# Peptides against a protein of PDB entry 7C96, part 10

Target 1, 73 residues: chain A of PDB entry 7C96
Amino acid sequence: PVIPDDFRCPISLELMKDPVIVSTGQTYERTCIEKWLQAGHGTCPKTQQTLTSTVLTPNYVLRSLIAQWCEAN

## One batch from the design tools (peptide; aimed at target 1 L13 C32 P45)

Design b2_p14_1_s3 (made by RFdiffusion4, then SolubleMPNN; from b2_p14_1, 5 letters changed)
Fold by OpenDDE base, seed 3:
Structure b2_p14_1_s3 (fold): chain B 73 residues (1-73), chain A 14 residues (1-14)
Amino acid sequence: as target 1 above (73 residues)
Amino acid sequence: SAEEALEEARRIAA
C-alpha cells in the first residue's frame, strides 16, 4: 500500500521507526535529525527556522499511528 | 531553501 506522507521522514523519505519532534514542531526520524545536528546545523531543515533547543521529543502518538497502519497493511 | 536543506540533510544521513 501507499505510505501516507505524514508517516515518512522529511529527510530519509522512508517510513519512520523512531519519530522525534524538534523545537519547531516538525517530526523527523531520530537518526536523521541527530546526524544533521551532529554535523553542526542548528536549523530545522523543513522550516529553515533556528532551533530554540536541541532536545528531541519522541512522537509517541505518531509512532502508534504508524504501528497501527503497518498492522493493518 | 527548504528543499536544499532537506537534500543536504539526506546526504548527511545517508
Scores: peptide ipSAE 0.719, ipTM 0.938, DockQ to the pose 0.937
OpenDDE base, seeds 1, 2, 4, 5: peptide ipSAE 0.712, 0.707, 0.717, 0.713; ipTM 0.938, 0.937, 0.938, 0.938

Design b2_p14_1_s4 (made by RFdiffusion4, then SolubleMPNN; from b2_p14_1, 6 letters changed)
Fold by OpenDDE base, seed 3:
Structure b2_p14_1_s4 (fold): chain B 73 residues (1-73), chain A 14 residues (1-14)
Amino acid sequence: as target 1 above (73 residues)
Amino acid sequence: SAEEQLKLAREIAA
């Protein structure tokens, strides 16, 4: 089945396993955004906005939705 | 552009 776009990481383009929210409100796969930050970048890849914080908040709601989708498909 | 940044991020994450 076709994976919903909202379930794909904007960076890896793959189904997210550990989605995290950045300060701009965008969600990415944890490993992808961590590598971006570790490389010295301080902007949101998708919006290009400067990140006001480097805190990564787990998106548990999305994680749950993805899990439910995977169980049904 | 946003597309260019996403591409760069993808290269870094690969």
Scores: peptide ipSAE 0.766, ipTM 0.948, DockQ to the pose 0.948
OpenDDE base, seeds 1, 2, 4, 5: peptide ipSAE 0.766, 0.764, 0.763, 0.764; ipTM 0.948, 0.948, 0.947, 0.947

Design b2_p14_2 (made by RFdiffusion4)
Pose (drawn by RFdiffusion4):
Structure b2_p14_2 (pose): chain A 73 residues (1-73), chain P 14 residues (1-14)
Amino acid sequence: as target 1 above (73 residues)
Amino acid sequence: ELERMKEIREEINS
């Protein structure tokens, strides 16, 4: 059960199934960041940096790295 | 910082 932290969501602290990127460059689990934005916050949770967009963009390359790691272990 | 992320988790799941 040796899970690299880079693959963990800062909020869930678990492995990411649907990693998305916010305008600050930080990556979160979709369901976690969605709840944060639903609670009325307009800030990057990790950096407190205010957001310039609400667009969540899938981090496909990270999805690939996580998927690769998953099959090996 | 870890404790702040845990607090955020408690908040959004309350």

Design b2_p14_2_s1 (made by RFdiffusion4, then SolubleMPNN; from b2_p14_2, 5 letters changed)
Fold by OpenDDE base, seed 4:
Order: C-alpha cells, then structure tokens, then sequence
Structure b2_p14_2_s1 (fold): chain B 73 residues (1-73), chain A 14 residues (1-14)
C-alpha cells in the first residue's frame, strides 16, 4: 500500500522506524538526522532553520501510528 | 522540497 506522507522520513522518504523530533518540530528517521548532524550541519533539513538544540526527541505517538498502520497493511 | 531532501539523503549516504 501507499505509505502516508507523514509516516515517511523527509530525508529517506521511507517508512520511519525510529522517528525523532528536532528542535524545529520536524520529524525524521533517527539515523538520517544523526548522520546529518554528524556531518556538521546545524540546520533542519526540511525547513533549513537553525536548530536551537541537537537533542532528538523520540516521536512515540508517530511511532505507534506507524506500527498500527503496518499491522493493518 | 522533497527533491531537495532526496539530494540531502544522497549526500549523507555518500
């Protein structure tokens, strides 16, 4: 089935397995955003806004929604 | 925008 856009990482375009929220409120796959940050970037890939923090917050709600979707599809 | 992010993905994985 077609993966809902909100369930796909903006970077990888794949279904997120470990979605995390950055300081701008955008959600990415953890591995993707970590690689981005490790590469020396300090901006949000999607919005290009400067990150006020490099803390990555797990998006448990989205993770659950994705899990539910996977169970149904 | 998605195209831009796709390019970023390629950059990250390069």
Amino acid sequence: as target 1 above (73 residues)
Amino acid sequence: MLEHLKELYEEINS
Scores: peptide ipSAE 0.131, ipTM 0.745, DockQ to the pose 0.966
OpenDDE base, seeds 1, 2, 3, 5: peptide ipSAE 0.114, 0.108, 0.125, 0.116; ipTM 0.731, 0.727, 0.742, 0.732

Design b2_p14_2_s2 (made by RFdiffusion4, then SolubleMPNN; from b2_p14_2, 7 letters changed)
Fold by OpenDDE base, seed 5:
Structure b2_p14_2_s2 (fold): chain B 73 residues (1-73), chain A 14 residues (1-14)
Amino acid sequence: as target 1 above (73 residues)
Amino acid sequence: MLEHLLKLREEIES
């Protein structure tokens, strides 16, 4: 079945397993955004806005929604 | 925007 766009990481384009939210409100796969930050970048990949914080907040709601979708499909 | 994200994907996953 077709994966909802909101369930895909903007970078990997794959179904997110460990979605995290950055300061701009965008959500990415943890591994993807960590690699980006470790490379020395301080901007949001999608919006190119400067991150006010490098703290990554787990998106538990989205993780749950994705899990529910996977169970049904 | 799509082109931008595709470039980022290539950079991060390479």
Scores: peptide ipSAE 0.194, ipTM 0.796, DockQ to the pose 0.835
OpenDDE base, seeds 1, 2, 3, 4: peptide ipSAE 0.191, 0.177, 0.186, 0.183; ipTM 0.797, 0.793, 0.797, 0.793

Design b2_p14_2_s3 (made by RFdiffusion4, then SolubleMPNN; from b2_p14_2, 6 letters changed)
Fold by OpenDDE base, seed 4:
Structure b2_p14_2_s3 (fold): chain B 73 residues (1-73), chain A 14 residues (1-14)
Amino acid sequence: as target 1 above (73 residues)
Amino acid sequence: MLEQLEKIREEIES
């Protein structure tokens, strides 16, 4: 079945396993955004906005929704 | 924007 766009990481385009929210409110796969930050970047990959914080907040709600979708499909 | 994300993907996943 077609994976909902909101369940795919904007970078990897894969179904997110550990989605995290950055300061701009965008959600990415943890490993993807961590590699981006470790490479010395301080902007949001999708919006190009400067990140006001490097804190990554787990998106537990989305993680749960993805898990439920996977079980149903 | 899509092109930018593609470049980022190539950088991260390389």
Scores: peptide ipSAE 0.563, ipTM 0.892, DockQ to the pose 0.825
OpenDDE base, seeds 1, 2, 3, 5: peptide ipSAE 0.562, 0.553, 0.560, 0.563; ipTM 0.892, 0.891, 0.892, 0.891

Design b2_p14_2_s4 (made by RFdiffusion4, then SolubleMPNN; from b2_p14_2, 5 letters changed)
Fold by OpenDDE base, seed 4:
Structure b2_p14_2_s4 (fold): chain B 73 residues (1-73), chain A 14 residues (1-14)
Amino acid sequence: as target 1 above (73 residues)
Amino acid sequence: MLERLKQLYEEINS
């Protein structure tokens, strides 16, 4: 079935396995955003807003929702 | 917008 947009990483366009939230509130796959940051970028890929912090917060709620969706589909 | 991000991903992983 079609993967809900909110469950896909804005960068990889794939179903997120380890979703993390950046300072702008956007969620990405951990590996994707880490590579972005390692490349020297300081902006949110999706919104292009400047990140006020490089701290990545696990999005446990979304991870759970994705897991539930995967079980049902 | 999604296409833009995909391009960025490809660049990062190239």
Scores: peptide ipSAE 0.165, ipTM 0.773, DockQ to the pose 0.770
OpenDDE base, seeds 1, 2, 3, 5: peptide ipSAE 0.152, 0.151, 0.160, 0.154; ipTM 0.763, 0.764, 0.773, 0.766

Design b2_p14_3 (made by RFdiffusion4)
Pose (drawn by RFdiffusion4):
Order: structure tokens, then sequence, then C-alpha cells
Structure b2_p14_3 (pose): chain A 73 residues (1-73), chain P 14 residues (1-14)
């Protein structure tokens, strides 16, 4: 059960199934960041940096790295 | 909620 931290969501602290990127460059689990934005925050959770967009973009390359790691282990 | 309190505690700690 040796899970690299880079693959963890800063909020869920678990492996990411649907990693998305916010305008600050930070990556979260979709369901976590969505809840954060639903609670009325307009800030990057990790950096407190205010956001310049609400667009969540899938981090496909990370999804690839996670998927690769999953099949090996 | 418990989730929001947890998420805000983490955000504040950073």
Amino acid sequence: as target 1 above (73 residues)
Amino acid sequence: SEWLAHAEALAASW
C-alpha cells in the first residue's frame, strides 16, 4: 500500500480518481474542489490564492500516471 | 458540515 503523495488530493488525502487543475496550477479531486466552490469559497484551498476562473480542467497526464501506477500495484 | 470543517482546517494549516 505504498501510495505516492503526489497522487493524493490535498483535501481527500486519498488517491485521485478524477484529478482536475484550477487556475493556480494546483490539482484536486473533482468532488472535493467542487464542494469547496459550492461552499462559496473563491480561493485555491492549498495556496489561499484567489482564483481567476471557475473552470476545472482535467489533468489527463496525471490521470495517465496514476492509471499506470495502479496497474503495476 | 464535517467535510467543510475538515477542508477549511486543512486550508488554514497550509

Design b2_p14_3_s1 (made by RFdiffusion4, then SolubleMPNN; from b2_p14_3, 7 letters changed)
Fold by OpenDDE base, seed 5:
Formats: sequence, C-alpha cells, structure tokens
Structure b2_p14_3_s1 (fold): chain B 73 residues (1-73), chain A 14 residues (1-14)
Amino acid sequence: as target 1 above (73 residues)
Amino acid sequence: SEELERMEAIAESF
C-alpha cells in the first residue's frame, strides 16, 4: 500500500518510526533531524523557518497512528 | 548516502 504523506519523514522520505516535533510544528524522524541539527543547521528543513528551540518533542499520537497503519497494512 | 545528499540539497536551497 501507498504510505500516507503524513507518515513519511520529510528528510528520509521513509515511514517514521520515532517521529519528533520541532519548534515549527513539523514532524521528522528523530535520527534525521538530529543529524540536521548536528550539522549546524538552525532551520526547519520543510518550511525553512528558523527554529526557536532545538528541543525535540516525541509525537506520540503520530507514532500510534503509524503503528496502527502498519498493523493493518 | 541518499539521505545525506537530500539534506545537503535542502541546505543549498535556502
């Protein structure tokens, strides 16, 4: 089945396993956004907005939705 | 890697 766009990381383009939310509200795979930040970038890959914080918040709702989708497909 | 290449491409587009 086709993976819903909201379930794919904007960077890896793959199904997210550990989705995290950045200050702009966008969600990414944890490992991907951490690599981006460690590379010295202070912007949101998807929106180009400047990040007001480097704190990464787990997106538990999305993680659950993805898990449910994987179970059904 | 392809992932790294995409990250670099994104950065360059800014």
Scores: peptide ipSAE 0.580, ipTM 0.915, DockQ to the pose 0.382
OpenDDE base, seeds 1, 2, 3, 4: peptide ipSAE 0.519, 0.502, 0.515, 0.530; ipTM 0.890, 0.886, 0.889, 0.892

Design b2_p14_3_s2 (made by RFdiffusion4, then SolubleMPNN; from b2_p14_3, 8 letters changed)
Fold by OpenDDE base, seed 5:
Structure b2_p14_3_s2 (fold): chain B 73 residues (1-73), chain A 14 residues (1-14)
Amino acid sequence: as target 1 above (73 residues)
Amino acid sequence: SKELERMEAIAKSF
């Protein structure tokens, strides 16, 4: 089945397992964005905006939606 | 798309 774009990590292009929200509001797979930050980058991969914080907030709602989608498909 | 190109480059760098 066709995976909704919002369920795919902008970096890996795969279905997210541990989606996290960065300060710009964009959501990424945790492992992907952590690698990006650990490499010394301080910008949002998608928007190129400077991150006001490096705190990663779990996107529990999206995680649940993805789980529901996986169960149905 | 410049955005697409950038994201592809980032993905390849991993």
Scores: peptide ipSAE 0.478, ipTM 0.880, DockQ to the pose 0.160
OpenDDE base, seeds 1, 2, 3, 4: peptide ipSAE 0.468, 0.460, 0.465, 0.471; ipTM 0.878, 0.876, 0.877, 0.879

Design b2_p14_3_s3 (made by RFdiffusion4, then SolubleMPNN; from b2_p14_3, 8 letters changed)
Fold by OpenDDE base, seed 3:
Structure b2_p14_3_s3 (fold): chain B 73 residues (1-73), chain A 14 residues (1-14)
Amino acid sequence: as target 1 above (73 residues)
Amino acid sequence: SEELERMLALSESF
């Protein structure tokens, strides 16, 4: 089945396993955004806005939605 | 776009 766009990481384009939210409100796969930040970038890949914080907040709601979708498909 | 180029470059490393 086709994976909903909102369930795919904007960077890897794959189904997110550990989605995290950045300060701009965008969600990415943890490993992807961590690599981006570790490379020295301080902006949001999708919006190009400067991150006010590099703290990554787990998106538990999305994680749950993805899990439910996976179980149903 | 610059955005697309950045994301594509990163995705290639995975």
Scores: peptide ipSAE 0.214, ipTM 0.799, DockQ to the pose 0.165
OpenDDE base, seeds 1, 2, 4, 5: peptide ipSAE 0.092, 0.185, 0.075, 0.213; ipTM 0.701, 0.780, 0.681, 0.796

Design b2_p14_3_s4 (made by RFdiffusion4, then SolubleMPNN; from b2_p14_3, 7 letters changed)
Fold by OpenDDE base, seed 5:
Structure b2_p14_3_s4 (fold): chain B 73 residues (1-73), chain A 14 residues (1-14)
Amino acid sequence: as target 1 above (73 residues)
Amino acid sequence: SAELERMEALAKSF
C-alpha cells in the first residue's frame, strides 16, 4: 500500500519507527536525525533552518498513528 | 539540497 508522506522520514524516506520532533517542528526517524547531528550539522534537514535546540522530542502521537496504519494495511 | 541528499544516501544504508 501507499505510505502517507507524513509517515516517512524526510531523511531515509522510509516509514518511521521512532519519530522525534526537532526544534523547528519537523519530525524525523530518531536514528537518522541523531546521525545528522553527530555529523556536526546544526540545521533542520528539511527546512534548512538553524536548530535552536538539539533536544529530540518523541512524537508519540505519530508513532501511534503509524502503528494503527500498519495494522490496517 | 546536496547535503540532504548525502544524508538520505547514508540513511538508506542503515
Scores: peptide ipSAE 0.311, ipTM 0.840, DockQ to the pose 0.162
OpenDDE base, seeds 1, 2, 3, 4: peptide ipSAE 0.305, 0.302, 0.284, 0.269; ipTM 0.839, 0.836, 0.826, 0.819

Design b2_p14_4 (made by RFdiffusion4)
Pose (drawn by RFdiffusion4):
Structure b2_p14_4 (pose): chain A 73 residues (1-73), chain P 14 residues (1-14)
Amino acid sequence: as target 1 above (73 residues)
Amino acid sequence: ELEEMEARVAAMQE
């Protein structure tokens, strides 16, 4: 059960199934960051930096790295 | 759930 922290969501602290990127460059689990934005916050949770867009973008390359790690272990 | 998330966010910002 040796899970690299880079693959963890800062909010869930668990492995990411649907990692998305916010305008600050930070990556979160979709369901976590969606709840954060639903609670009325307009800030990057990790950096407190205010957001310039609400667009969540899938981090496909990370999805690939996670998927690769998953099959090996 | 929100309270737990906000507590984690506050801890990251310390």

Design b2_p14_4_s1 (made by RFdiffusion4, then SolubleMPNN; from b2_p14_4, 6 letters changed)
Fold by OpenDDE base, seed 5:
Structure b2_p14_4_s1 (fold): chain B 73 residues (1-73), chain A 14 residues (1-14)
Amino acid sequence: as target 1 above (73 residues)
Amino acid sequence: ELEEMLERIKALQS
């Protein structure tokens, strides 16, 4: 079945396994955003806004929703 | 790889 857009990482375009929220509120796959940050970037990939923090917050709700979707499909 | 990621991000921003 078709993967809901909200479940896909904006960068990898794949189903997120470890979604994390950046300071701008956007969610990305952890590995993707960490690679971006490690490369020296300090902006949100999608919005281009400057990140006020490099702290990555796990999106537990989305993680759960994705898991439930995977179980049902 | 990083280069591909950068290109995808660039496209995402456009």
Scores: peptide ipSAE 0.611, ipTM 0.907, DockQ to the pose 0.809
OpenDDE base, seeds 1, 2, 3, 4: peptide ipSAE 0.600, 0.596, 0.596, 0.608; ipTM 0.905, 0.904, 0.905, 0.908

Design b2_p14_4_s2 (made by RFdiffusion4, then SolubleMPNN; from b2_p14_4, 6 letters changed)
Fold by OpenDDE base, seed 5:
Structure b2_p14_4_s2 (fold): chain B 73 residues (1-73), chain A 14 residues (1-14)
Amino acid sequence: as target 1 above (73 residues)
Amino acid sequence: ELEEMEQRIRELQS
């Protein structure tokens, strides 16, 4: 079945396993955004907005929704 | 791969 766009990492375009929210409110796969930050970038990959914080907040709701979707599909 | 990732990001921004 077709993976919902909201369940795909904007960077990897793959189903997210560990989605995290950046300061701009955008969600990415943890490994993807961490690599981006480690490379010295301080902006949101999608919006190019400057991140006010490098704190990554786990998107537990989304992770749960994705898990439920995977179980059903 | 970081290089490929950054390329995808550039494309994402376009």
Scores: peptide ipSAE 0.612, ipTM 0.916, DockQ to the pose 0.854
OpenDDE base, seeds 1, 2, 3, 4: peptide ipSAE 0.605, 0.598, 0.600, 0.610; ipTM 0.915, 0.914, 0.915, 0.916

Design b2_p14_4_s3 (made by RFdiffusion4, then SolubleMPNN; from b2_p14_4, 6 letters changed)
Fold by OpenDDE base, seed 5:
Structure b2_p14_4_s3 (fold): chain B 73 residues (1-73), chain A 14 residues (1-14)
Amino acid sequence: as target 1 above (73 residues)
Amino acid sequence: ELEEMLERIKKLQE
């Protein structure tokens, strides 16, 4: 089945396994955004907005939704 | 790979 766009990492375009929210509210796969930050970037990949914080907040709701989707499909 | 990731991000920003 077609993976819902909201379940795909904007960067990897793959189903997210460990989705995290950045300060702009955008969600990415943890590994993707960490690599971006480690490379010295301080902006949101999608919006290009400056991140007010480098804290990555786990998107538990989305992770759960993805898990449920995977179970059903 | 980082290089490919950067390209995808560039595409994402288009």
Scores: peptide ipSAE 0.611, ipTM 0.907, DockQ to the pose 0.790
OpenDDE base, seeds 1, 2, 3, 4: peptide ipSAE 0.599, 0.592, 0.598, 0.604; ipTM 0.904, 0.903, 0.905, 0.906

Design b2_p14_4_s4 (made by RFdiffusion4, then SolubleMPNN; from b2_p14_4, 6 letters changed)
Fold by OpenDDE base, seed 5:
Structure b2_p14_4_s4 (fold): chain B 73 residues (1-73), chain A 14 residues (1-14)
Amino acid sequence: as target 1 above (73 residues)
Amino acid sequence: ELEEMLQRIKELQE
């Protein structure tokens, strides 16, 4: 079945396993955004907005929704 | 790979 766009990491384009929210509100796969930050970048990959914080907040709701989707599909 | 990721991000920003 087709993976909902909201369940795909904007960077990897794959189903997210550990989605995290950056300061801009965008969600990415943890490993992807961490690599981006570790490379010295301080902007949101999608919006190019400067991140006000490098804190990554787990998107538990999305993770749950993805898990439910995987169970059903 | 990082390079591939960076390229993907570049495309994402287009």
Scores: peptide ipSAE 0.565, ipTM 0.897, DockQ to the pose 0.790
OpenDDE base, seeds 1, 2, 3, 4: peptide ipSAE 0.552, 0.546, 0.545, 0.560; ipTM 0.894, 0.894, 0.893, 0.896

Design b2_p14_5 (made by RFdiffusion4)
Pose (drawn by RFdiffusion4):
Structure b2_p14_5 (pose): chain A 73 residues (1-73), chain P 14 residues (1-14)
Amino acid sequence: as target 1 above (73 residues)
Amino acid sequence: DPVVARAEALNAAA
């Protein structure tokens, strides 16, 4: 069960199934960051840096790296 | 919401 931290969501602290990127460059689990934005926050959770967009963009390359890691282990 | 509470703690620690 040796899970690299880079693959963990800063909020869930678990492996990411649907990693998305916010305007600050930080990556979260979709359901986690969606709840954060639903609670009325307009800030990057990790950096407190205020956001310049609400667009969540899928981090496909990371999805690939996680998927690769998953099949090996 | 425990997800939000944890996210607020993280944001406050920035």

Design b2_p14_5_s1 (made by RFdiffusion4, then SolubleMPNN; from b2_p14_5, 5 letters changed)
Fold by OpenDDE base, seed 4:
Structure b2_p14_5_s1 (fold): chain B 73 residues (1-73), chain A 14 residues (1-14)
Amino acid sequence: as target 1 above (73 residues)
Amino acid sequence: DPLVKRAEELAASA
């Protein structure tokens, strides 16, 4: 079935397994955004906004929603 | 890294 857009990482375009929220409020797959940051970038890929923090906050609600969707499909 | 490349493409299209 078609994966809901909100469940796909903006970078990998794949179903997120470990979604994390950056300082701009955008959510990415942890691995993707960590690689981006490790590459020396300090901006949000989706919005190009400067990140005020490199802290990555787990998006538990989204993770649960994705898990529920996977179980149903 | 292909994922970094994808991120760069995303950023360029923002």
Scores: peptide ipSAE 0.741, ipTM 0.939, DockQ to the pose 0.909
OpenDDE base, seeds 1, 2, 3, 5: peptide ipSAE 0.740, 0.737, 0.740, 0.736; ipTM 0.939, 0.938, 0.939, 0.938

Design b2_p14_5_s2 (made by RFdiffusion4, then SolubleMPNN; from b2_p14_5, 5 letters changed)
Fold by OpenDDE base, seed 4:
Parts: sequence; structure tokens; C-alpha cells
Structure b2_p14_5_s2 (fold): chain B 73 residues (1-73), chain A 14 residues (1-14)
Amino acid sequence: as target 1 above (73 residues)
Amino acid sequence: DPLVERAEELAASA
């Protein structure tokens, strides 16, 4: 079935397994955004806004929603 | 890294 857009990482375009929220409020797959940061970038890929922090906050609600969707599909 | 490249493409198209 078609994966809901909100469940796909903006970078990998794959179903997120470990979604994390950056300072701009955008959510990415942890691995993807960590690689981006490790590459020396300090901006949000989706919005190009400068990140005020490199802290990555787990998006538990989204993770649960994705899990529920996977169970049903 | 292909994921970094994809991120760069995303950033460039924003």
C-alpha cells in the first residue's frame, strides 16, 4: 500500500523507523539527519533554516502512528 | 554518502 507522506523521511523517502524532530520542528529518520549533521551541515534540509540546536528529539507519537499503520497494512 | 547527497538535493530544492 501507499505510504502516507507524513510517515516518510523527507531525505530517504522511506517509512521512518526512528523519527526525530530537529529544532525547526521538522521530522527526519535519525540516521539521515545524523549523517547530514556529521557532514558539517547546520541547517534543516527541508526548510534551510539554521538549526538553533543539534539536539534530536524522538517523535514518539509519530513512531507509534507508523507502527499502527504497519500493523494494519 | 547517498543519504547526505539526497539531503543536499532536498536542501537545494527548498
Scores: peptide ipSAE 0.726, ipTM 0.936, DockQ to the pose 0.910
OpenDDE base, seeds 1, 2, 3, 5: peptide ipSAE 0.725, 0.721, 0.725, 0.722; ipTM 0.936, 0.935, 0.936, 0.934

Design b2_p14_5_s3 (made by RFdiffusion4, then SolubleMPNN; from b2_p14_5 with V3L A5E N11A)
Fold by OpenDDE base, seed 4:
Structure b2_p14_5_s3 (fold): chain B 73 residues (1-73), chain A 14 residues (1-14)
Amino acid sequence: as target 1 above (73 residues)
Amino acid sequence: DPLVERAEALAAAA
């Protein structure tokens, strides 16, 4: 089935397993954004905005929605 | 790293 765009990581383009929110409000797969930050970048890949913090907040609501979608598909 | 490269491509398109 077609994966909803909101459930796909902007970087990997795959279904997110551990979605995290960056300071700009964008959500990415944890592994993807951590690698980006580790590479020395301090901006949001999708928006190019400078991150005011490198804290990654788990998006539990999205994780739950994705799980529900997977159960139905 | 392939994921970093994909992120760079995304950033370049922003």
Scores: peptide ipSAE 0.729, ipTM 0.937, DockQ to the pose 0.911
OpenDDE base, seeds 1, 2, 3, 5: peptide ipSAE 0.724, 0.719, 0.724, 0.721; ipTM 0.936, 0.935, 0.936, 0.935

Design b2_p14_5_s4 (made by RFdiffusion4, then SolubleMPNN; from b2_p14_5 with V3L A9E N11A)
Fold by OpenDDE base, seed 4:
Structure b2_p14_5_s4 (fold): chain B 73 residues (1-73), chain A 14 residues (1-14)
Amino acid sequence: as target 1 above (73 residues)
Amino acid sequence: DPLVARAEELAAAA
C-alpha cells in the first residue's frame, strides 16, 4: 500500500519507526537526524533553518498513528 | 554515510 507522506521520514523516505521532532517542528527518523547532527550540521535538512536546540523530542502521537496504519495495511 | 548524503540532498533542495 502507499505510505502516507506524513509517515515517511523526509531523509530516508521510509516509514518512520522512531519519529522525533527537531526545534523547527519538523519530524524525522531518529537515526537519520542523529547522523546528520553527528556529521557536524546544525540546521534542519528540510527547511535549512538553524536549530535552536539539538534536543530531539519523541513524536509519540505520530508513532501511534503509524502503528495503527500498519495494523490496517 | 548514505543517510547523511540523502540529508544533504534534501538540504540542497530547500
Scores: peptide ipSAE 0.704, ipTM 0.931, DockQ to the pose 0.912
OpenDDE base, seeds 1, 2, 3, 5: peptide ipSAE 0.702, 0.694, 0.699, 0.695; ipTM 0.931, 0.930, 0.931, 0.930

Design b2_p14_6 (made by RFdiffusion4)
Pose (drawn by RFdiffusion4):
Structure b2_p14_6 (pose): chain A 73 residues (1-73), chain P 14 residues (1-14)
Amino acid sequence: as target 1 above (73 residues)
Amino acid sequence: LTIEEIEARVAAMH
């Protein structure tokens, strides 16, 4: 069960199934960051940096890296 | 995670 931290969501602290990127460059699990934005926060959770967009963009390359890691282990 | 749990975890980062 050796899970690299880079693949963990800062909020869930678990492996990411649907990693999305916010305008600051930070990556979160979709359901976690969605809840954060639903609670009325307009800030990057990790950096407290205020956001310039609400667009969540899928991090496909990371999805690929996680998927690759998953099949090996 | 609930919203409260998320907020608590975000607060603990700082």

Design b2_p14_6_s1 (made by RFdiffusion4, then SolubleMPNN; from b2_p14_6, 7 letters changed)
Fold by OpenDDE base, seed 4:
Structure b2_p14_6_s1 (fold): chain B 73 residues (1-73), chain A 14 residues (1-14)
Amino acid sequence: as target 1 above (73 residues)
Amino acid sequence: LSVEEIEERIKSLH
């Protein structure tokens, strides 16, 4: 079935396995955003806003929702 | 995805 847009990483376009939230509130796959940051970028890929922090917060709620969706589909 | 691919993907988002 079609993967809900909110469950896909804006960068990889794949179902997120380890979703993390950046300072702008956007969620990305950890691997994708970490590589972006490690490359020296300090902006939010989707919004282009400057990140106020490089801290990546695990989106446990979304992770659980994705897991539930996978079990049902 | 490689970092280069990621950068290209992000570039295309805008």
Scores: peptide ipSAE 0.725, ipTM 0.938, DockQ to the pose 0.926
OpenDDE base, seeds 1, 2, 3, 5: peptide ipSAE 0.723, 0.714, 0.556, 0.722; ipTM 0.938, 0.936, 0.904, 0.937

Design b2_p14_6_s2 (made by RFdiffusion4, then SolubleMPNN; from b2_p14_6, 8 letters changed)
Fold by OpenDDE base, seed 4:
Structure b2_p14_6_s2 (fold): chain B 73 residues (1-73), chain A 14 residues (1-14)
Amino acid sequence: as target 1 above (73 residues)
Amino acid sequence: LSVEEILERIKSLH
């Protein structure tokens, strides 16, 4: 079935396994955004906005929703 | 994805 857009990482375009929220409120796969940040980038890939923080917050709600979707599909 | 691949994806995203 078609994966909901909100469940896919904007970068990898794959179903997120460890979704994290950046300061702009956008969610990415942890590994993708960490590599981006480690490479010296300080902007949000999706919005191009400057990140006010490099803290990555786990999106537990989304993780659960994705898990539920996977069980049903 | 490698960093290089991420960069390419970002280019296509914008």
Scores: peptide ipSAE 0.432, ipTM 0.874, DockQ to the pose 0.867
OpenDDE base, seeds 1, 2, 3, 5: peptide ipSAE 0.409, 0.399, 0.407, 0.413; ipTM 0.867, 0.865, 0.866, 0.867

Design b2_p14_6_s3 (made by RFdiffusion4, then SolubleMPNN; from b2_p14_6, 8 letters changed)
Fold by OpenDDE base, seed 4:
Structure b2_p14_6_s3 (fold): chain B 73 residues (1-73), chain A 14 residues (1-14)
Amino acid sequence: as target 1 above (73 residues)
Amino acid sequence: LSVEEILERIQSLH
């Protein structure tokens, strides 16, 4: 089945396994955004906005929704 | 994905 857009990482375009939220409110796969940040980038890949923080917040709700979707599909 | 691949994806995204 078609993976909902909100469940796919904007970078990897794959179903997120460990979704995290950046300061702009966008959600990415943890490994993707960490690599981006570690490379010295300080902007949100999707919005191009400057990140006010490098803190990554786990998106537990989305993680749960993705898990539920996977069980049903 | 590598950093290079991420950069490529970003370029295509924007």
Scores: peptide ipSAE 0.355, ipTM 0.845, DockQ to the pose 0.807
OpenDDE base, seeds 1, 2, 3, 5: peptide ipSAE 0.332, 0.335, 0.324, 0.351; ipTM 0.837, 0.838, 0.833, 0.843

